Peptides against a protein of PDB entry 5OK6. Designs and how they scored, part 103

Target 1, 215 residues: chain A of PDB entry 5OK6
Amino acid sequence: ELPGLDSQWRQIENGESGRERPLRAGESWFLVEKHWYKQWEAYVQGGDQDSSTFPGCINNATLFQDEINWRLKEGLVEGEDYVLLPAAAWHYLVSWYGLEHGQPPIERKVIELPNIQKVEVYPVELLLVRHNDLGKSHTVQFSHTDSIGLVLRTARERFLVEPQEDTRLWAKNSEGSLDRLYDTHITVLDAALETGQLIIMETRKKDGTWPSAQL

## One batch from the design tools (peptide; made by RFdiffusion4, then SolubleMPNN)

Design b2_p20_8_s1 (from b2_p20_8, 10 letters changed)
Fold by OpenDDE base, seed 3:
Structure b2_p20_8_s1 (fold): chain B 215 residues (1-215), chain A 20 residues (1-20)
Amino acid sequence: as target 1 above (215 residues)
Amino acid sequence: EEEELLEAFKNSFVGPPNLS
């Protein structure tokens, strides 16, 4: 059952639990298409539940570039294309209005940057490969706040590397050369890694030499 | 086989980044 319009407004716009509440690292927030959200605002502010301003089901179709992988369009802007809602507010709206059939929620995480919390709408997708099989990539998403050490561990797991095998990472740069990721404690952001970037996992030989040392 | 793999790796140091 739909709550009263004033109740809906208070649940979604409440400063403690609503849209304007402070971001906290690790929390889930959800994208809502801007036009739908504005229609909802007009509906609940109008004071007439039977008005022609009823927003209908949430439909984020215009935010997606594809309906296969449900990837977001590039260059979407908060406040212009979408609004961000905390999980509680999102779940209320979905319970009241529904979500378009077959469409997934657009869930994103709050990340901690040096001076600000933000919702990471666009995580980094890296192409992980082995030095000896560059044609077999694994696409994996990482936060900008994830460490290079996590990227390395993830690569080792995906390629079923044994614990006793030593490995290191190289990033293919914009010039087409390989930059070695020496420091595993820095973040994906600090390393300036970008979506679609090739990351090569090099495995140390049994003789203790590195393949790249012969280059 | 190992030489071919090394050559493939060597060639990874040249050319544009892969884009997804």
Scores: peptide ipSAE 0.046, ipTM 0.613, DockQ to the pose 0.306
Fold by OpenDDE base, seed 1:
Structure b2_p20_8_s1 (fold): chain B 215 residues (1-215), chain A 20 residues (1-20)
Amino acid sequence: as target 1 above (215 residues)
Amino acid sequence: EEEELLEAFKNSFVGPPNLS
């Protein structure tokens, strides 16, 4: 059952879990397509529950690049293409209006950057490969706040590297050269890693030499 | 030496098939 229009407005815009709620690191926020949200605003502000301004179910179709992998389009802008809602507000809207059949929610996390919280709409997708098997990649999503150490551990796990095997990372840069990711404590952001960037895991040889050092 | 290694590694490095 839909609550009263004024109640909807208050819960979504001005409630403790409304759109204007402060961002908190680790919390989930959801994207809502801007036109749908504006239609909802017009509906609840109109004061007539039976008005022709009823927004229908939430439809984020225009935000997706494809309906197979449900990847977001590149270059979407908050306030222009979508609105961010905290989890509670999103769940209210979904409970009231529904979500378009088959569409996943667009859930994103609040991350802590130096002096700023933001919703990470575009986490980094890295292409993980082994130095000796470049034909097999694993695409893995990371936060900009994730450490290079996590990238390395993830690569080791994906490639089933034994605990006794020593490994290190290289990133392919924009010039096409390889940069060593020496510091595993820096973040993906600090390392300036980008979506689609190739990350090579090098495994140390049994003789104690690195494959790279013999080239 | 590190540059030559990187070049050899680069030259041996065929990008993932999905980058073609």
Scores: peptide ipSAE 0.047, ipTM 0.627, DockQ to the pose 0.095
Fold by OpenDDE base, seed 2:
Structure b2_p20_8_s1 (fold): chain B 215 residues (1-215), chain A 20 residues (1-20)
Amino acid sequence: as target 1 above (215 residues)
Amino acid sequence: EEEELLEAFKNSFVGPPNLS
C-alpha cells in the first residue's frame, strides 16, 4: 500500500535513509532516472493521490546503453540524468511503485577518495591479457580504489596461473607504450588506469628470465 | 606462434618502458 504523500516525501528526502544523507564508504546506492524522480516529486508535492501526476513504476530505461548487459550510457551526470538514493530509499520506492519489468536495479558503491566520498557510478573496466596471447582479453571491472595487487590477483585467477608462477603487470599507456605497474599497493586511480585500457600480465619463464627482458 | 605473440608484445613497446 502506498504511504501518504507527505510520508513518502519525508521518507525519501528527509528521512534517516533520505537522499541527502551523508555517504558512507562501502554502502550501496541506487540510480533513479531523473525524469521519473521529478515526476514522483511532483506527485507527492501535489498533495493529491488521485492526481494525473502519478509517476508509475520506476523506469530507468534511458540510463542504459544496452538491455543485454545493462551497461550504463557514458557521460551520465548526477542531478541531470539521475538521482542517487540510499538502498533503503530505493527499496521504499520500488516497493511503492515497482520497477519496470525486466530492468535490474542500478546499484553502485560508495568509495572513499583522498578528500571525498562518492558513489562510483562508473567502475574501471580493464582488458586483461597475457603477454603471450594479446588477442584473448578478459574484461574485468575494478573500483578506482582497488589496488594493483587486486588487479594482478584477478588476472592470475582468470588465466589460471599456478601459485608458483611469478607474474607482473604492464599497462598500455595512451602513447601505446607499456608502463610497468611496479607498486602493487597503489590504487587503480593512483595508477591512472582507465576503462578499456589494456593490462598485460607477464609470466616469468621457467629459466627465471622475464619475456620483457629480451626487449 | 609464441614467437609471433612475443613479437606483438615487443611491438607494444614504443620506446623504453617508462619506469613509473
Scores: peptide ipSAE 0.044, ipTM 0.631, DockQ to the pose 0.675
Fold by OpenDDE base, seed 4:
Order: sequence, then C-alpha cells, then structure tokens
Structure b2_p20_8_s1 (fold): chain B 215 residues (1-215), chain A 20 residues (1-20)
Amino acid sequence: as target 1 above (215 residues)
Amino acid sequence: EEEELLEAFKNSFVGPPNLS
C-alpha cells in the first residue's frame, strides 16, 4: 500500500535514510532516472493521490546504453540525468511503485577519496590478459580505490596461477606502450587506469627469468 | 632501454587479439 504523500516525501527526502543523508564508505546507493524522480516529487507535493501526476513504475531505461549488459551510458551527471538514493530510500520507492519489468537496479558503492566521499557510478572495467595468451581476456570491475595488488590477485585467481608462480602487471597506455605497474600499493585511481584498458599479467619463467627481460 | 624492451615485449607477444 502506498503511504501518504507527505510520508513518502519525508522518507525519501528528509528521513534518516533520505537522499540528503551523508555518504558513508561501503554503503550501497541506487540511481534513479531524473525525470521519473521529478515526476514523483511533483506527485507527492501535489497533495492528491489520485492525481494524473502519478509517476508509475521506476523506469531507468534512459540511463542504460544497452539492455543486454545493462551498462550505464557514459557521461551521466548527477542531478541532471539521475538522482542518488540510499538503499533504504530506493527500496521504499521500489516497494511503492515497482521497477520496470526486466530492469536491474543500478546499485553503486560509496567510496572514500582523500578529501571526499562519493558514489562510484563508474567503476573501472579492466581487461585482464596473460602475456602468453593475449587473446583470452577477463573483464573485471574494480573500484578506483582498489589497489594494484588487488588487480594482481584478481588476475592470478582468474588465470588460476599457482601460489609459487611470480607475476607482475603491465598496463597498455594510450600510446600503445606498456607501463609496468611496479607499486602494488597504489590505487587504480593513482595508477590512472581507465575502463577498457588492457592489463597484462606477466608470469615469471621457471628458469627465473621474466619474458619481458629476454626481449 | 625500457621502450626497446617494451617494443620487443610487444613483438614477442602474439599480436593483439583482433578486437572484433
């Protein structure tokens, strides 16, 4: 059953779990398409539950670039294309209005950057490959706050690298050269890794030599 | 030296998969 309009407004906008609440690292937030949200605002502010301004089901279709992989369009702007809601507020709206059939929720995490907390709308999608089999990639999402060490561990896991095998990473840069990721303690952000970037895992040879050092 | 090693590394790798 739909709550009263004033109750909806208070829960979503001004509640302890409302839109304006402080971000907390690790929390889930959800994207809601801006026009739908504005329609909802108009509906609940109108004071008439039977109003023609009823927003209907949440429909985020315009935020997706495709309905196969459900990837977000590039360049979406908070406050223009979407609003961010904390998980509780999102779940309230979904329970009240529903979500368009077949659409996944657009869940994102709050990350902590040096001077700001933000919802990471665009995690970094990296193409992980082995030096000896560049044709077989694993696409993996990482936070900008994830360490290069995590990228390396993830690559090792995906390629079933044995614990005794030494590995290191190379990033293919925009110029097509390979930059060695020496420091595994820096973040994906610090390394300036970007979505679609090729990350090559080099495995040390049994003779103790690196494939790249024999070239 | 790093650039030459890198080119050699590129050349020793089976060419980039055709991103078809």
Scores: peptide ipSAE 0.048, ipTM 0.643, DockQ to the pose 0.109

Design b2_p20_8_s2 (from b2_p20_8, 8 letters changed)
Fold by OpenDDE base, seed 1:
Structure b2_p20_8_s2 (fold): chain B 215 residues (1-215), chain A 20 residues (1-20)
Amino acid sequence: as target 1 above (215 residues)
Amino acid sequence: SEAAALEAFKNSFVGEPNLS
């Protein structure tokens, strides 16, 4: 049986443990489709557990662009399309109402950006390729707060680069040219990398020269 | 064009061995 309506409201909306709680870096938050959430609000505020306003199971279908990879639609807006809930609140709602069959939870992490914490709803998906095989990409997700160094290490791992081999990154820019990612200490955000952007890992030749010297 | 640039880049690296 569902908890009392007032209890539900307090648990989900309470400023300390609910939707209004402060964001903390590294914590998981979850997206809830706005219409469902509003129905839930109406239900619990109505004071009648038998009300026709019962929201049913959580259904985030409208937030997804596909049911294969369960990627979010682009351009979703907090407060308009979805509500963000901390993990505890999300799990309560799921336990009470269920989640639509087959749908994964939309879990996102709080990240710390300069001067603000936010839920990273859209992490960056980069297309990692080798300089000599641009047609074979590995799509890898990164946080905007991840370093270019992590991107490089990830690329090295994915392409099974030996430790003794030297590598560096290039990013294909909007003009179609390549920009060197010289500083590996800056973040994906600082480098202004975007989802779908091609990142080329160049491997140094055995003779100590770089392939890109031919460009 | 972007495609041309990529192709040119790719072509510049022909002959480089794969590591995998």
Scores: peptide ipSAE 0.131, ipTM 0.701, DockQ to the pose 0.090
Fold by OpenDDE base, seed 3:
Structure b2_p20_8_s2 (fold): chain B 215 residues (1-215), chain A 20 residues (1-20)
Amino acid sequence: as target 1 above (215 residues)
Amino acid sequence: SEAAALEAFKNSFVGEPNLS
């Protein structure tokens, strides 16, 4: 059975635990398609549980680019295309109304940027390669707030680099040249890395020289 | 080949200083 309409409204829209609660870094939030959410609002505000305004199951299909990889469409805007809900509120709605069969939840993390917290709807997808095998890439998702050091560690792990091997990163820029990522303490955002960008992991040779030094 | 890939990598540094 569905909870009472007033109870639903209070649970989802409550400023302490609902949609309007403060964002906290590291928490999971979920996207809900805007039209569905507005229909739900109309339903619970109408005060008639038997009304024709029943929203049905949550269906985020219009937010997805495809149903294979479940990637979001580009350029979606909060408040226009979707609403963000904290995990608790999302799970309540799913329990009450259901989610479209086979459709995954759209979970995103709160990140802390300078002077603001936001839900990171579009994290960065980087193409990781080795300097000696540019044709074999691993696509890995990173937060804008992740360090270059994390990117390097992730690359080392994906390519099974031994702990004693020394490695460093290069980013291919828009001009087709390589920029050395010297500072591993800066973030993906600070390094201005973008989705689809090629990141090359260079491994130091046994003789102590770098492959790039032989230019 | 690995050698060809290394050359492709090196070619990305055309005009760049030696960054050893």
Scores: peptide ipSAE 0.068, ipTM 0.656, DockQ to the pose 0.358
Fold by OpenDDE base, seed 4:
Structure b2_p20_8_s2 (fold): chain B 215 residues (1-215), chain A 20 residues (1-20)
Amino acid sequence: as target 1 above (215 residues)
Amino acid sequence: SEAAALEAFKNSFVGEPNLS
């Protein structure tokens, strides 16, 4: 059952669950397609629950590039294409209006950047491969704030590398050359890694030599 | 050297990787 229109407005716009609340690192926020949200605003501001402005189910279809991986379209802009809501507000709206069948929620995390908190709408999607089998990739999303060390650990896990095996990373740059990711303590952002970038995990040989050193 | 290793490693990638 829908709560009163004024209550809806207060909960979503102004309350502790309000879209204008301060961002906090690690919290979840959700994208809502702008036109739907504006329709909802018009509905709750209209004061008539029987209004023809009833927004219906949340439908984020226009935000998705595909319905296979549910990847967002590139270049979406907050306030123009979508609105960000904190988890509580999102869940309220979903409970009140529903979400279009088959669509996943578009959940994103607040990250801590040097000077600001930001909802990371576009995490970095990296293609992880092994040096000896470039044809088998694992596509994994990372935060810009994740360390290269986490990328390495993730690669090791995905490829079932044993703890005693030594590994290191190379990034294929835009020019097609390889850059060694020496510092595992810097972030994905600091390393300037981009979505779609190929990351090669090299595994040290049992004899203690690196494959790259013997080529 | 790491530089030599890098060049060797780059040369190991003959052709464009076919990711699937």
Scores: peptide ipSAE 0.095, ipTM 0.679, DockQ to the pose 0.098
Fold by OpenDDE base, seed 5:
Structure b2_p20_8_s2 (fold): chain B 215 residues (1-215), chain A 20 residues (1-20)
Amino acid sequence: as target 1 above (215 residues)
Amino acid sequence: SEAAALEAFKNSFVGEPNLS
């Protein structure tokens, strides 16, 4: 059941638990399409529940570039294209108005950067491959704050690498050559890895030699 | 083949790797 319009406004817009509350690392936030949100604001501020300004179901269709993988369009801007709501506020709106049939929620995580917390709307999508089968990729999302060590562990898991097998990573650079990712303690951000970038996992041979040593 | 993929990997150090 829909609560009173003033109650809706207070629950969603308050600075302690609503849209304006502080970001906390690891928490989930959700994107809401800006026009729908503005329509909701107009509705609840109008004070008439029977108003023609009723927003209807949440519809984030314009934020997606495809309805198959539900990937976001590139270049979306907070406050212009969408607003961010904490999980509790999002779930209230969904319970009150519903979400457009078939659309998934757009959930994102708060990350901690050196001087700021932010909702990571665009995580990095890497193409993971093996050195001996470059045509078979696994697309995996990583946070900019994830370590290269996590990328390596994830690659090992996806390719079912045995614990006794030794592996290392190479990144294809913009010139088409390969840069070895030596330091596994730096972040994806520090390594300047980008969405769509090819990451090659090299596996050490049983004889103790590396495939790349034969160059 | 695996051998062809390995050569493509090796060649990627000096040029564009063959991803086909």
Scores: peptide ipSAE 0.120, ipTM 0.716, DockQ to the pose 0.214

Design b2_p20_8_s3 (from b2_p20_8, 11 letters changed)
Fold by OpenDDE base, seed 5:
Structure b2_p20_8_s3 (fold): chain B 215 residues (1-215), chain A 20 residues (1-20)
Amino acid sequence: as target 1 above (215 residues)
Amino acid sequence: DEEAALEAFRNSFVGPPNLA
């Protein structure tokens, strides 16, 4: 059953627990398509539950690039294309109005950048490959705040590398050459890694030599 | 196939590989 319109407004747009609440690192927030949200605002502000302004089910279709992988379109802007809601507020709206059939929620995490908390709408998607099989990639999503060490560990896990095997990473740069990712403590952001970038995991040979050394 | 992949890898380097 739908709550009263005033109750809906207070629950969702509350500055302490709703849309305007402070961001906290690690929290989940959800995207809502802007036009739907504005229609909902008009509906609840109108004071008539039987109004023709009823928003219907949440439909984020216009935010998606495709309905297969449910990737977001590039260049979406907060406040123009979508609004961000904390998990509790999102779940209330879904429970009241429903979500379009078959459409997944657009969940994102709050990350801590040096001077600001931000909902990371566009995490980095890296193409992980092995040095001896550059054509077989594993696409993995990382936060800009994730360390290169995490990228390396993730690559090792995906390729089932044994604990005793030594590995290192190379990033393919814009010139088509390889840059060595020496410092595993810096972030994906600090390393300037970008979505779609090829990351090569090199595995040390049993003889203690590196494949890249035989140039 | 593996040899071709290794060659492609090696050819991706500009200058001497940094072995550090």
Scores: peptide ipSAE 0.318, ipTM 0.811, DockQ to the pose 0.438
Fold by OpenDDE base, seed 3:
Structure b2_p20_8_s3 (fold): chain B 215 residues (1-215), chain A 20 residues (1-20)
Amino acid sequence: as target 1 above (215 residues)
Amino acid sequence: DEEAALEAFRNSFVGPPNLA
């Protein structure tokens, strides 16, 4: 059953877990299509539950590039294309109005950047490959705040590298050359890694030499 | 061919690798 309109407004916008609550790193937030949200605002502010302003079920279809992988369109802007809601508020709206059948929620994480918390709407998708098989890529999603060490560990896991094998990463730069990701403590953001960038995992030879070493 | 793949990898170095 739908709660009273004033109760909905207080719960979603003015509650302790409302839209304007402070961001906290690691929390889940959800995208809601802007026009739907504005329709909901008009409905609850109108004070008439029987009004023609009823928003219907949440439908984020316009935010998706495709309905296969449910990738977001590029260049979406907060406040223009979507609003962000904390998990509690999102779940309330879904329970009250429903979500379009078959459509997944658009869940994103709050990340800690220098001097700001932000919902990471677009995590980085990296193409992981081995030095001896550059044609076989694995696409893996990372946060901008993830360390290069995590990227390396993830690559090792995906390629089933044994613990005793030594590995390192190279990033293909815009000039087509390789930059060595030497510092594993810096973040994906600090390394300026971008979506679609090729990351090469090099495995050290049994003789202790690296494949990239000039003979 | 693993050797060809290794060569392709080595040839990806156009200049001195930057430390990131």
Scores: peptide ipSAE 0.285, ipTM 0.804, DockQ to the pose 0.522
Fold by OpenDDE base, seed 2:
Structure b2_p20_8_s3 (fold): chain B 215 residues (1-215), chain A 20 residues (1-20)
Amino acid sequence: as target 1 above (215 residues)
Amino acid sequence: DEEAALEAFRNSFVGPPNLA
């Protein structure tokens, strides 16, 4: 059942629990397509439940690049293309209006960056490869706040590296050279890793030498 | 094949590895 229009507005826009609530690291927020949200605003602000301004089901179609992987379009801007809602507000809207059939929710996490919390709309997609098979990549998503250590562990897992095997990472930089990721405690952000960047896992040889040491 | 892959890896090093 749809709540009263004023109740809907207060529930979604209330600064304590709604759209304007403070971001908290680890919380889930959801993207809502801006035009739909504006239509909803017009509906609830109009004060007429029978208004022709009824927004219908939430439709985020314009935010997606594809309907296969449900990847977001690049370059979407908060407040222009979409509105961010906390999980509670999102779930209310979905319960009231529904979500377009077949569309997944666009859930994103709040991350903590230096001096700011932000909803991470675009996690970093890295191309993980082995030094001896650069042509076989595994695309894996990471948060900007994830450590290089996590990237390394993930690479080891994806390539089924045995625990006794020693591995290290290299990032292919914009100049085409390889930068060694020495510090595994820094973040993906600190390492300035970007979506689509090639990350090479080097495995130590049985003789104790590194493949790269012969350079 | 492995040697070619190793060569490709080696060729990815342009100059001294930059310390990130």
Scores: peptide ipSAE 0.337, ipTM 0.813, DockQ to the pose 0.536
Fold by OpenDDE base, seed 1:
Structure b2_p20_8_s3 (fold): chain B 215 residues (1-215), chain A 20 residues (1-20)
Amino acid sequence: as target 1 above (215 residues)
Amino acid sequence: DEEAALEAFRNSFVGPPNLA
C-alpha cells in the first residue's frame, strides 16, 4: 500500500534524509528520470491518490544509451534529464511504485573532490592493455578519485602479473603519444584520464630493461 | 608475434615520452 501523498512528499523531499540532504562521500545516490520525478511531484502535490497523474513504475529508459550494458547516455544534465536521490529515498520510491522490469537502478557514488562533494555520474572507463598485446583491452571503471596506483594494481590483477614482475603505466594522449604515469599517488582526475583512454601496462623484461627503452 | 606487438607499442610513441 502506498503511503499518504503528504508522507511520500516529506519522505522524499525531506532535507535531512531526502533529495535535499547533504552529499556524503562514499554514499550511494540514484538517478531518476526527470519527467517521471516531475509526474510524481505533481501526483503527490495534487492530494488525490486516484488522480490520473499517478506516475506508474519508475522508468529510466531514456537515460540509457543501451539496454545491454545499461550505460548512461553522454551529456545528461542534473535537473534537466534526471534527479539525484539518496539511497533511502530511491528505495522508498521503488518500493512504492516499482522499477521497470529488467531495468537496473542507476547507482552512483558521492566522491570527495578538493573543495566539493559530487555524485560521480560518469566514472572513468579506461581501456587497459599490455604493451605486448595492444589489441586486447580490458575496460575497467574507475572513480576520478581513484589513484593511479589502483589503476596499476587493477591492471596487474587483470593481466595476472606475477608479484615479482615490475610494471608501469602509459596513457595514450589525444595527440596519439604516450605519457608516462610516473606518480602512482595522484588521482585519475589529476592525471586527466578520460573515458575510453588507452592505458598501457608495460612489464619490465627479465634482463631488467624496459620494452620502451629501445625507442 | 611478440616482436610485432613490441613494435606496435614502440610505434605508439609519436614523440618523446612526456612526463605526466
Scores: peptide ipSAE 0.148, ipTM 0.712, DockQ to the pose 0.629

Design b2_p20_8_s4 (from b2_p20_8, 8 letters changed)
Fold by OpenDDE base, seed 3:
Structure b2_p20_8_s4 (fold): chain B 215 residues (1-215), chain A 20 residues (1-20)
Amino acid sequence: as target 1 above (215 residues)
Amino acid sequence: SEEAQLQAFKNSFVGPPNLE
């Protein structure tokens, strides 16, 4: 059942728990297509529940580049293309108006950057490969706030590296050269890693030498 | 070129990794 219009407004726009609430790291937020949200605002602010301004079901179709893997379009801008809602507000809207059939929610996590909290709309997708098989990549998603150490551990897991094997990472840069990721404590953001970037896991030889020593 | 450097890298990294 739809609550009263004033109740809807308070629940979704409430500065303490609604759209404008403070971001907290690890929380889930959801994208809502801007035009739908504006239509909803007009509806609830109009004060007439029987108004022709009824927004209908939430439809985020314009935010997706495809309906196969439901990837977001590149270059979407908050406040222009979408609004961000905390999980509670999102679930209220879905319960009241519904979500377009077959369309998944667009859930994203709040991350902590040096000076601000931000909803990470575009996590980084890295291409993980082994030094001896550069043609076989594993695409893995990481947060900008994830450490290089996590990238390395993830690569080791994906390639079934034994605990006794020593490994390290290289990133292919835009010039086609390789930059070694020495510091595993810095973040993906600090290392300036980008989506689609090739990350090479090098495995140490039994004799204690590295394959890259021949470069 | 990027491709040449990558190929050079690949050539340098031939063979399976050896366990310690």
Scores: peptide ipSAE 0.086, ipTM 0.685, DockQ to the pose 0.094
Fold by OpenDDE base, seed 1:
Structure b2_p20_8_s4 (fold): chain B 215 residues (1-215), chain A 20 residues (1-20)
Amino acid sequence: as target 1 above (215 residues)
Amino acid sequence: SEEAQLQAFKNSFVGPPNLE
């Protein structure tokens, strides 16, 4: 059952678990389509529970570029296209109004950048390939805060690399050239890796030489 | 070109690491 309109407003906007609560690294936040949220605001501020301003179920359809993979459209802007809610607030709204049938929630994580916490709306999707089979990619999502070491470990796992095999990463840059990812302790952000970027895992030859020595 | 570089890379990196 829907709580009172004032209670809804307080819970979502001004509550300890409301929209304005501090971001905490690792917590989940959810995107809500802006127009729906504005309609909800108008409804609860109107003071009439039977108002024609009832927002209906949450529908984030306009935020998705497809309804198959449920990928977000590029270039969405907070406050213009969507509102971010902490998990508790999101779950309240879903409980009260429902979510459009078949539509997944848009869950994102708070990450900690050097001087700011941010909801990572667009994690980085990398195309992982082996040096000797560039045509077979594994698309893997990473946080900007993930280390290159994690990318390498993930690549090794996906390609079933044996522990004794030595591997390293290359990134194809915008010029089509290959940049070595030497430092595995830097982040995806520090390495300026972008969504759709090709990351090549090179495996050392049995003779101890690297395939790239022939480049 | 990007495609030429990629092809060159492919050509240079042919073969399984544990055999060749």
Scores: peptide ipSAE 0.080, ipTM 0.669, DockQ to the pose 0.094
Fold by OpenDDE base, seed 4:
Structure b2_p20_8_s4 (fold): chain B 215 residues (1-215), chain A 20 residues (1-20)
Amino acid sequence: as target 1 above (215 residues)
Amino acid sequence: SEEAQLQAFKNSFVGPPNLE
């Protein structure tokens, strides 16, 4: 059942689960398309629950670049294209108005950066390959806060690398050359890795030499 | 083969890589 309009406003905007509440690392937040949200605001501020300003079901269609993988369009801006709601607020809105049929929620995580917390709307999708089989890639999503060590471990897992095999990473840079990712303790952000970037896992030879040493 | 692997790796980049 739909709560009273004032109650809706308080719960979503100003409540303990409201839009303006502090971000907390690891929490889930959800994107809501801006026009829908503005329509909802107008509706609840209008004071008439039977108003023609009723927003209908949540529809984030304009935020997606495709309806197959449900990837977000590039360059979306908070406050212009979408608003961010904490999980509780999102679930309230979905329960009250519904979500467009077949459309997935746009869930994102709060990450801790050196000076700020933010919702990571665009996590990094890396293309993981082996140095000896570049045609077989694994696309894997990482947070900007994930370590290169995690990327390496993930690559090892995806390629079923044995524990005794020594591996290291290379990133293909914008110039088309390979940069060695020496420090596994730095983050994806620190390494300036970007979505769609090719990450090559090199495996050490049995003789103890690296294939790249012959390049 | 080892040579084929190396060639594939060589083809992964344009220009010399930043090696150790």
Scores: peptide ipSAE 0.135, ipTM 0.723, DockQ to the pose 0.718
Fold by OpenDDE base, seed 2:
Structure b2_p20_8_s4 (fold): chain B 215 residues (1-215), chain A 20 residues (1-20)
Amino acid sequence: as target 1 above (215 residues)
Amino acid sequence: SEEAQLQAFKNSFVGPPNLE
């Protein structure tokens, strides 16, 4: 059963877990397609539950570029294309109106950037490969706030590298050359890594030489 | 070309795989 219209408005907009509450790092927020949300606002502000302004099920179809991997379209803008809701508010709306059949929720995390909390709508998808098998990529998602050290550890785990093996990373740049990721303490953002970028894990040889040193 | 650089890179890493 739908709550009263005023109760819905208070819960989503002005509640303790409403849309305007402070962002907290690590929390989950959800995207709602802007037109649907505006329809909902009109419905609950209209004061008539029997009105023709009923929004129906949440439908985020226009935000997706594909229905296979459910990737977001590029260039979506908050306030124009979508609204961000905290998890509690999202779950209320889903419980009240439903979500379009087959569509996954669009869940994103709050990250801490220098002096700014932000919902990371577009995390970085990196293509991880080994230096000796560049044709076998593993796509892995990272936050812009993740360290290069985490990227390296993740690559080591995916490729089952033993703890005693020494490894390092290279990034393929826009010019097609390889940039060595020397500092593992900087973030993905600081390293200017982008979605679709090829990251090569180089493993040190047993003789103590690096494969790339033969270049 | 980008393909030539990739091939050069591949060629530079032609060594026996570290035997697991």
Scores: peptide ipSAE 0.113, ipTM 0.674, DockQ to the pose 0.090

